# Peptides against a protein of PDB entry 5VZU, part 41

Target 1, 271 residues: chain A of PDB entry 5VZU
Amino acid sequence: GRTLEDIFHEHMQELILMKFIYTSQYDNCLTYRRIYLPPSRPDDLIKPGLFKGTYGSHGLEIVMLSFHGRRARGTKITGDPNIPAGQQTVEIDLRHRIQLPDLENQRNFNELSRIVLEVRERVRQEQQEGGHEAGEGRGRQGPRESQPSPAQPRAEAPSKGPDGTPGEDGGEPGDAVAAAEQPAQCGQGQPFVLPVGVSSRNEDYPRTCRMCFYGTGLIAGHGFTSPERTPGVFILFDEDRFGFVWLELKSFSLYSRVQATFRNADAPSPQ

## One batch from the design tools (peptide; made by RFdiffusion4, then SolubleMPNN)

Design b1_p12_2_s3 (from b1_p12_2, 6 letters changed)
Fold by OpenDDE base, seed 5:
Structure b1_p12_2_s3 (fold): chain B 271 residues (1-271), chain A 12 residues (1-12)
Amino acid sequence: as target 1 above (271 residues)
Amino acid sequence: VLEEMRRDFRYE
């Protein structure tokens, strides 16, 4: 009978064949565009650049990591049958840190799911509130054509008197308990393990992580049909490695920096 | 989409 391994290999061969068919259709009209590395900024979480990521049966893909204020983006340099090159495979919200539990509770997929879905709901609420403020601000700029209504004369309304009782209402200063933002211990990374039932290419992922953030991954059917964003966790391991847990896919992608140096790959200075 | 992508994102 077909083993699970046989089925996996057959499916991988189908995906490779699909990728081959898509690439071969363009052989008569190839456009070459230079890819520029993003300039490094002081506030970048790590140096931006090219990473090699694991994508299950699609194998290895090249992703450009870039920083955009409080957001990070992974842009596909290579495409697959589902997601073409140039798409944002991952979008990371650097405002929404994920706190992983202890190592024992990290094995519980349902606990990670709870934590991520709670953060997703906060992000959704913030987007709704910010959408309302942007909507109300546009309504008030109706051009009031100020027709010059004629100057009716100032009637001198009379001087009512001086009763100045000074009410000493001693408003107690409400102690705004500043929720002490626990200083992000920039210290030693925490122990890290994948939840049970999350698929990984191998067990050779880093067992210590510096910090985690909420993010979304892009998923679609073959031919980029019905594209949607799925919730996940960005995991920073070190300067050259990060991961993404695809929560709904129960999969882990490991990204490792491409160590190659390229000539003329720096972005031209904005003139 | 999700069930298809769950197949594509499996490892051995």
Scores: peptide ipSAE 0.502, ipTM 0.949, DockQ to the pose 0.855
Fold by OpenDDE base, seed 2:
Structure b1_p12_2_s3 (fold): chain B 271 residues (1-271), chain A 12 residues (1-12)
Amino acid sequence: as target 1 above (271 residues)
Amino acid sequence: VLEEMRRDFRYE
């Protein structure tokens, strides 16, 4: 009978064949575009650049990481049968940090799912509210014709009297214990483990993470049919490694920096 | 899409 392994290998062969067919079909009409590395900014979470990421049966793909204010973006440099090159494989909201629980609760997929879905709902609410403020702010700049309101006369309100009793109630200033904003422990890595039932390429992922953020991944059918965004978690491990947990897919992508130095890869200075 | 992608994103 077919083993699960046989079915998996047949599926990988199908995806490889599809990728080959797509590549060969476009051979007569290829546009080559130079890829430039994004300029590094002081406020970038890590140095932007090329990463190699794991995408299940699609294998390894090249992704450009870039920073755009309070958003990070992974852009596909290599495509697959579902998502072509140039698409935003991941979009990260650096406004919405994900707080991972302890290691015991990190093994619980339902706990991670709860945390991510709560943040997703907050992001949706903020998008609705920000849409309303942008709508209302445009409506009220009708030209207020400054009708000169006539100078109504200063009625002399009368001088009522002096009575003076100084009650000395010396209320002790209650020590407002300034809740010491616990300095965001940006420096101490948290122990990290994948939830049970999240598929990874191997167990060789970093077991400590610096910080996590809410994000969305792009999914589509073969030929980029019905593209949609699925919720996930961006996990920063170190300067050269990050992960993405695809929540609805129950999959983990590990991204590792491409250590190659490129000549003529700096973006031309905007003239 | 999700079921197809769940297949594609498996490692085993």
Scores: peptide ipSAE 0.500, ipTM 0.950, DockQ to the pose 0.845
Fold by OpenDDE base, seed 4:
Structure b1_p12_2_s3 (fold): chain B 271 residues (1-271), chain A 12 residues (1-12)
Amino acid sequence: as target 1 above (271 residues)
Amino acid sequence: VLEEMRRDFRYE
């Protein structure tokens, strides 16, 4: 009988063949466009730029990380059979931090799933509420005809009521135990491990993370059919490495900065 | 889509 390994190798061969067919079909008609690195901003979580990411059997892909206010985006520079170049492979909501559990509970996929799905529901609610406010705000530009409201007369100020004595009731100041705001430990990395049953390229990923955020990944069928956003976790490891846990796929993508410096890769200054 | 992508995102 075919082993699981045989099935995996056959599928990987199929994906390689598809990639080869796609590349070979376009060899006679290629359009080249300059890609500019996004400008760095002081408030950027890390320096924006090019990263190499792992995408299972598709192998390594090049992704541009950029920051857009309270959102980060991974844009594909290389395409695959499912998702073309220029698509936003990941969208990160920097407003929705994911708090990972302790290291023992991080091995539990169901716990991570619970945390992510709770944040997803909050994001969905906020989008619905913000959609209603944007809808109602356009309707009320009816012309306010300024009808002159008639001057109602000033009714007179009634008089000085009397001397009620100050009762001294010396209520003891209850010690409001100021709940010490635990200083947001912005600087200490948390121990990190993938949940059981999340596939990674290898076990060589950073075992400490700085911050995690809610995000969505783009999934599609071959030829970019039925594109959908799937929930996940963006994991910042350091200045040069981040991960994305594809929750529904049970997969992990590791992204590492391309260390190459490019001349004339900065966006032209707006004239 | 999801089952196809689950296959594509396997490493083993």
Scores: peptide ipSAE 0.507, ipTM 0.951, DockQ to the pose 0.822
Fold by OpenDDE base, seed 3:
Structure b1_p12_2_s3 (fold): chain B 271 residues (1-271), chain A 12 residues (1-12)
Amino acid sequence: as target 1 above (271 residues)
Amino acid sequence: VLEEMRRDFRYE
């Protein structure tokens, strides 16, 4: 019978062959476009730029990380048989922080799943509420037929006088103790481990994380068929490394900054 | 889709 190893090798051969077919199909008609690095902003969570990400049996892919207010985006620079180049592989909501449990409870996949699905439901509720406010505001612009009601001359009502009583009411300034948001100690990162049953390329991932956020990943069949968004966790490790836990795939992608410097990679200044 | 991608995202 075929071993599990034989099945794995056959699947890898199929993916390599598909990658070769897709690259060869475009050999007679190629359009080259310059890719520019996103400009860095002071409020960016980390410096935007190129990262190499692990995508299981597809291997290493290049992703551009960029920041868009309270959202981060990973855009594929390289494609695979499922997701072509130029697609948004990950979309991160920087408003929705994920709080990881202690290290013992981080091994429980069901606990992580619960936390992520609760945040997904909050995001869905906020989108529904914001959609209703936008809908009700459009309904009330019925055409006000401006019937020209004739300008009746409103009479000059007289200037009533100056009476100046200085009521002293010394309302004590209630000390609104602005709860000093204790500056989230940018201190020691939280210990990090993958849940049991989450596949990673190897055990060589950062064992400490700074913060986590809710996000969605893009999945599709071969040839970009039936594309959909799947829930996940963006994990910031450091300035040069982040992860994405694909919850429904039970997989982990590690992203590491491309350390190569490129000349003429900055966007041209708008003239 | 999900079951295909689960195969592609395995390392083992």
Scores: peptide ipSAE 0.487, ipTM 0.946, DockQ to the pose 0.850

Design b1_p12_2_s4 (from b1_p12_2, 8 letters changed)
Fold by OpenDDE base, seed 5:
Structure b1_p12_2_s4 (fold): chain B 271 residues (1-271), chain A 12 residues (1-12)
Amino acid sequence: as target 1 above (271 residues)
Amino acid sequence: VLEEMRKDLVYE
């Protein structure tokens, strides 16, 4: 039977061959597109910019992190055999914070899976509810044909019927216990460890995280076939490092800021 | 574990 090593070797050969084909095609026609760094906003979770990440067998890739209100986006700057450049490799929902358990329970993949899948279901419900409100709002603008109804006459004013007693039914306002949004403790990092069975390219990842969010990663077959979004966890370690746990793939990608300063890389001011 | 070719090769 094929060993895991045989399958690994075959797939590595295929990936090398694909990379070789793609790189050899560059000799024929290179299209250069200028990449602009997103402008930094005060409300951005961290400074937007270029990050270097590790994707499984693909190796080192470059991703642009940007913020879009309640969403963060990782956009591929480098393509791979599965996902071309310009695709959103990760999309992060900054409304849906993931609370990691204690360090002991963080080793349990099933616990992380439970937490992520519960958040995924909430996100799905919110999308269905928001889709209904957007659908119902468009239906009511039927053109009221203003038929000019004719001026029928002024019939008179009949009288003052009497004193309906005010029933003072003092319905106590039920205190809607506003679920106290636990203030995002922006302070002390939480101890962090990958679950057992989550693959990392190396064990050299930050062992403390600031916060986590629900997100989705893009996966596809070779040539961008059957692209789908898979659930995951965005892990903010610090100002210069974040991770993504690909839940269904049982993998972890670490992203580190590209420290190089680029001249004239700022987006042109919106005219 | 090498996951399916469709999902990229994740090394365990």
Scores: peptide ipSAE 0.064, ipTM 0.795, DockQ to the pose 0.343
Fold by OpenDDE base, seed 4:
Structure b1_p12_2_s4 (fold): chain B 271 residues (1-271), chain A 12 residues (1-12)
Amino acid sequence: as target 1 above (271 residues)
Amino acid sequence: VLEEMRKDLVYE
């Protein structure tokens, strides 16, 4: 029978062959596009820029991380057989923080799945509500015929009266000890582990994360067939590393900053 | 189905 290793080796050979076929079909006609680094903003979760990620057996791919208000985006700089360059491989909703459980419960895939799917449902509800408000707002531009409302007369309200009795009752101020909401120490990383059954290329991922957010990843068949967004978790490890858990695929992708300094890679200032 | 759509993301 075929071993798992045999199946993987055949799959790797197929992927290499596909890459060879696609690259050979360009008939040496390559189009180059200049890529600009996104400008950094003070409110950016981390510095935007180029990250190297591992997408399964295809090896290293390059993504651009950028921030767009309360959303972050991972844009593919390198295409693959499934998803072409320029597509948003991940879209992160910075409004919807994922609270990871303790380290023991983080091993439970069903617990992570529950947390993510609850957030997914909230995001869907917010989209439906926002869609209704945008729909109703367009209908009411009927012409406001300014009918002149008639001047109703000022009725004089009368002036009564004085009485001042001084009832003393000295109710003791119950000290409502306002439980000082300890400012969530946004700076302390929490222990991190992948759930059991989530596949990773290696076990060499950060074992501490700063924060997590709900996000969606783009998946597609070969040739960008049937593209859809699958739910996942964006995991911020540090200034230079983030991960994405593909929930439905039970897989993890690690992304690390490209440390290269590029001269003249900044977006032209809007003149 | 989903695994077939992203065979490249499924590690052994």
Scores: peptide ipSAE 0.079, ipTM 0.806, DockQ to the pose 0.654
Fold by OpenDDE base, seed 1:
Structure b1_p12_2_s4 (fold): chain B 271 residues (1-271), chain A 12 residues (1-12)
Amino acid sequence: as target 1 above (271 residues)
Amino acid sequence: VLEEMRKDLVYE
């Protein structure tokens, strides 16, 4: 019988061969597209830019992280056999923060799965409700027949009525003790660990994270067949590192900022 | 489909 190693080796050879075939097919005609870095905004969660990630068998990939109001996007700069360059690898909803449990419960994949699927259902409900409001607004443009409604008259401006008295009643100021809202610890990192059975290429990931958000990842078969969005967790570690937990795939991708300074990579100022 | 996509993403 084929060993697991034989299957792994065969599929790795297939992926390498596909990568070679794609590279060799383009040798006759390479089209270069300029990529511009997105401008940074004050409200951006971190500085937008290029990040390098390890993506399973495909090896090292480059993604562009950008911010779009309450959404973040990871766009593929490098393509792979499954997902071409320019596709959105990850879409993050910055409205839907995920609270990770303690470290003991973070090791439980089923607990993370429960939390993510509850948030997914809320996002789905919000999309359905917003879709209904947009649908009902279009139905009422029935043809307004132009019936000439008649000129009804200018009714007059009646008068000044009077002076009613000032009642004094002196209700005592109840001292509402303002419960000091503890400043939301928005800045302290929490301990982070991957659930048991979540695959990571390296055990060398940050063991502390700042924030987590609900998101979706793009998955597809070879040649971008049957593309679908799978639920996941965006993990912000620091200014230069984020991760994505692919829930259904039971995998983790780590992304690190490309520290290279690119000359003339800023978008031209709109003249 | 998902299992094949998992293979492409998750070679341990």
Scores: peptide ipSAE 0.059, ipTM 0.798, DockQ to the pose 0.697
Fold by OpenDDE base, seed 2:
Structure b1_p12_2_s4 (fold): chain B 271 residues (1-271), chain A 12 residues (1-12)
Amino acid sequence: as target 1 above (271 residues)
Amino acid sequence: VLEEMRKDLVYE
């Protein structure tokens, strides 16, 4: 039977072969597309731009992070054997914040899995409800001829009656000190650790995060076969670093801002 | 596990 080592070796040979094919094809027709940096908006969670990821067997990837209202998007600038350049590698729902537990419970993969799957179910419900509202809203614009319903006179209901029983019961007002939920100070970093069994390329990731959001990642076989969306967690560490936890893959990708300044990389102003 | 490598071989 094939061992895990045999399967690993075969997969590594396939990745090397795919890389060799791509590099050898550079002597053929290369299509270059100019990439523009997205304009920064005041409401953007961080400055949009190029981020360098280092994860898995592919080594170095470049992703463009951009903001689209209540969504963020990671677009592949570099292709890999599975997913070509220009695909949306991650889609982040900025409406659905993930609240991480304490540091001890963050080590439990099943706890993170539970939290993410609960949010995934809410997102599915909201998509179904929003589909119904968009369907129902088109049906109701039949011209309701407002026939003026005649004002039926309100009958004066009669004034009964007097009884005055004085019951004294002096129930002490229990001071329910409403523990004012201190608005989770959006500025204090939370301690962060990967769950046990989540693989990372290195242990050198930020041990504090600002906030997390629900998202989906794109996965596919070699040659972009059977592409699908898998649930995950977008982790904002700081202005220049974010991560993505691939829940089903039990993997973590770290992305760091490309600090290079590009001349003439801004999109031309729409004339 | 390896049959589901639909993005990257994560080296353990």
Scores: peptide ipSAE 0.084, ipTM 0.800, DockQ to the pose 0.416

Design b1_p12_3_s1 (from b1_p12_3, 6 letters changed)
Fold by OpenDDE base, seed 4:
Structure b1_p12_3_s1 (fold): chain B 271 residues (1-271), chain A 12 residues (1-12)
Amino acid sequence: as target 1 above (271 residues)
Amino acid sequence: SVLEENRRLFNE
């Protein structure tokens, strides 16, 4: 029987061969595109920029993290056999924060799955409702012929009177102890661990995270066939590190900021 | 499926 090592080796050979075939098909014609770093905004969750991630057996990839109001995007700078460069490998919904359970319950994949799928259904509902409002708004530009509605008369309906009886009943103010919503201490990292059965290529991931958000990752077959979005969790560890849990894939990708200072990589100021 | 293919790619 083939060993797991044999299967891995064959798969790696296939991926290398595919990379070779794709690169050879360009007939040595290389197109270079300048990449600009996105401008930083005050409201950006972290500084936008280049991050190095790991995607499965493809190895190291570079993504550009950028912020777009209530959305963040990871754009592939390096393509792979499945997803070409310039595609949005991850889309993060900054409106939908994921609250991770305690460290014990974080080990339960089914608990994380439940939390993520509940948020996914909310996102679907919001998209359906927003789709209906956009559809109805186009129809009503019928010409408002201002037909002069006739002045129906002011009927003076009368002033009836006064009766003032002062019923006393002194119902005790039940002290509704307003459960003080402890201000979510936005600054303290929470303990973080991957669920059991989530694969990580590197077990050396941060064991504390600042916050998590709902997101979707892009997956496709070879040659970008049948592209679809799979649900996941964006995990902000710190200013220079984030992760993505691919829920359905049971995989984790860690992304680390490229620390290289690029001269003249700033986007041209909009004149 | 694309999901099954990618699950292999991510976990191998």
Scores: peptide ipSAE 0.403, ipTM 0.926, DockQ to the pose 0.655
Fold by OpenDDE base, seed 3:
Structure b1_p12_3_s1 (fold): chain B 271 residues (1-271), chain A 12 residues (1-12)
Amino acid sequence: as target 1 above (271 residues)
Amino acid sequence: SVLEENRRLFNE
């Protein structure tokens, strides 16, 4: 029988071989592209930029976080044997906030799974409804053959009709006090713990989170074969740290801001 | 499957 040690050694050999193949593939032809930091916007959840993450046995990843209205995107700056650089490793729907339960119920993976799958179903329904409205609207523009009906010029006349009296009905405008959405108080962060059975490379993750959102992660086989999106949870810890819970993988990735200042990394002003 | 392959890679 294979020992746990044999399995570990075989897997490490496979990873080393894949790393060697991946690095050797580019040895003869390298294309360099300048990467620009996305401009910061006032409505951005946090400052966009480079984040360092760890993906399982693949080691260190660099991801660019950017904001696109009601979506956030993590774009791979570093590739791996499965997913090349430039792919969207995570897509976050900022419309679909995940409400974590209390700390006791956060340990229950099935509870988190239920919450995420319910949100996934809502997102799927919204996409289907929006697809139907776009489909039905295009069908009725049959080409109106604009038959040029002749413009006959009828001219007539100015009748003056009369004085209808101003009824005073002083209907008080009910002040619909638009409940000013109290600016979400920079709320005391919610206590955070990973569910039982979610793997983390390090137990040293933030134990308090600001907010969570529904998202999807990209997974693929070696050489970017059969790429698919898997459901997950984006967890904002602070200005410099976020996490992603890969629900189906039962894994957690922590991302920390790259604190290095880059000269000339700002996007050129549109000429 | 792709999911099973990635589970191995993420959990080791």
Scores: peptide ipSAE 0.391, ipTM 0.924, DockQ to the pose 0.624
Fold by OpenDDE base, seed 1:
Structure b1_p12_3_s1 (fold): chain B 271 residues (1-271), chain A 12 residues (1-12)
Amino acid sequence: as target 1 above (271 residues)
Amino acid sequence: SVLEENRRLFNE
């Protein structure tokens, strides 16, 4: 019988062979393009830039994190056999915050799955409603024939009418005890743990997170076949670390800022 | 499926 080690070794050999084949296909023409770091904006959740992530058997990958209003994007700087460089590996909706439950309930994968899928359905509804408004507006530019409609007149100013009376009735103020919305502690990290059955290459992930958001990850077959978006959770740990929980894959990717300073990597100032 | 293929790639 094949051992797990034999299967892993065969799979790693296939990945290495694919990487070799793809690299060898470019023997006659290598095109280099400059990558610029996105400029930082005041409203950016964290400083944009390069992050190193770990994807299972793909090893170490580099992604560019950038902010686009209410969306964040992770763009692949390194390609893999499934997804080429320049693709958006993650797309984050900063309008749809995910609230994690307590630590006990965070261990329950089904609870996280419920929360994420409820947000996914809201995002789908908002996209359908916004799509209908954009469709109806274009139809009505029929040719306005210029008919010279005539000068109809100045009709007058009429008058004053009167006073009616002040009925008193004094309905009692029912004290609706406003349940004190606990102020969403916008600044303190909450305890974080991965659900049971979510794989992580390293158990060394941050045990506190600042914020979580709904997002989608890109998956594809070899050679970028049948690309699709899968639901997940973007987890902001700190200024230099974020994670993505791939819900349907039951996997977690940790991304850490590349601390290397690159000379001349800033976008040229728009002249 | 693409999902099943990627489950192997992400979990190995």
Scores: peptide ipSAE 0.402, ipTM 0.928, DockQ to the pose 0.665
Fold by OpenDDE base, seed 2:
Structure b1_p12_3_s1 (fold): chain B 271 residues (1-271), chain A 12 residues (1-12)
Amino acid sequence: as target 1 above (271 residues)
Amino acid sequence: SVLEENRRLFNE
């Protein structure tokens, strides 16, 4: 029978072989593309830029985080065996905030799964409705010849009558103390823990998060075969750290800002 | 499946 050691050895051989194939293919076609840092906008959730991620056997990944109105995007700067450089590894919907439960219920993977799948269904419904509005809005600009509908005279409906019954019923005003939903103070960090059975390469992740959003990650087979989007959670920890929970993979990726200052990395001003 | 292949790559 194959031992766990045999499986590990075969996997390491596969990764080494893939790395060798990539390096050998690059000798024939090294296309260098200059990468520019996206300009910062006042409404950006955090400063855009380069983040270093680590997840699974892929080792070190570099992702560019950028903001596009109500969406955020992670673009691969480093390729891997499955997804080439320049692909959008994560797409975040900043309209759909994920509200994490208390710390005890955050350990329950099924609870997180329920919350994410409910938001995914809302996103699908909104996409269908927005597709219908865009379709219907083009059809109605047929020239409505405004035929002036003649002003039919409003018949004076008659003044019927009097009856005055005085019923007293003094129903006590139950003080429904509307518990003012204290606007969730956008500034207080929430305690954060990964669900049981979500793998993280390092147990050293931030135990407090600022906010979470629904998103999708890109997955593919080796050589970018059968690419698909899988649901997940973008977790903003602070100005320099974010995470992504890959729900269907039961995996967590931590991304930390690359602190290096790049000279001449700003996009040239559009002339 | 692509999911099963990626689970191996993400968890090992």
Scores: peptide ipSAE 0.382, ipTM 0.919, DockQ to the pose 0.672

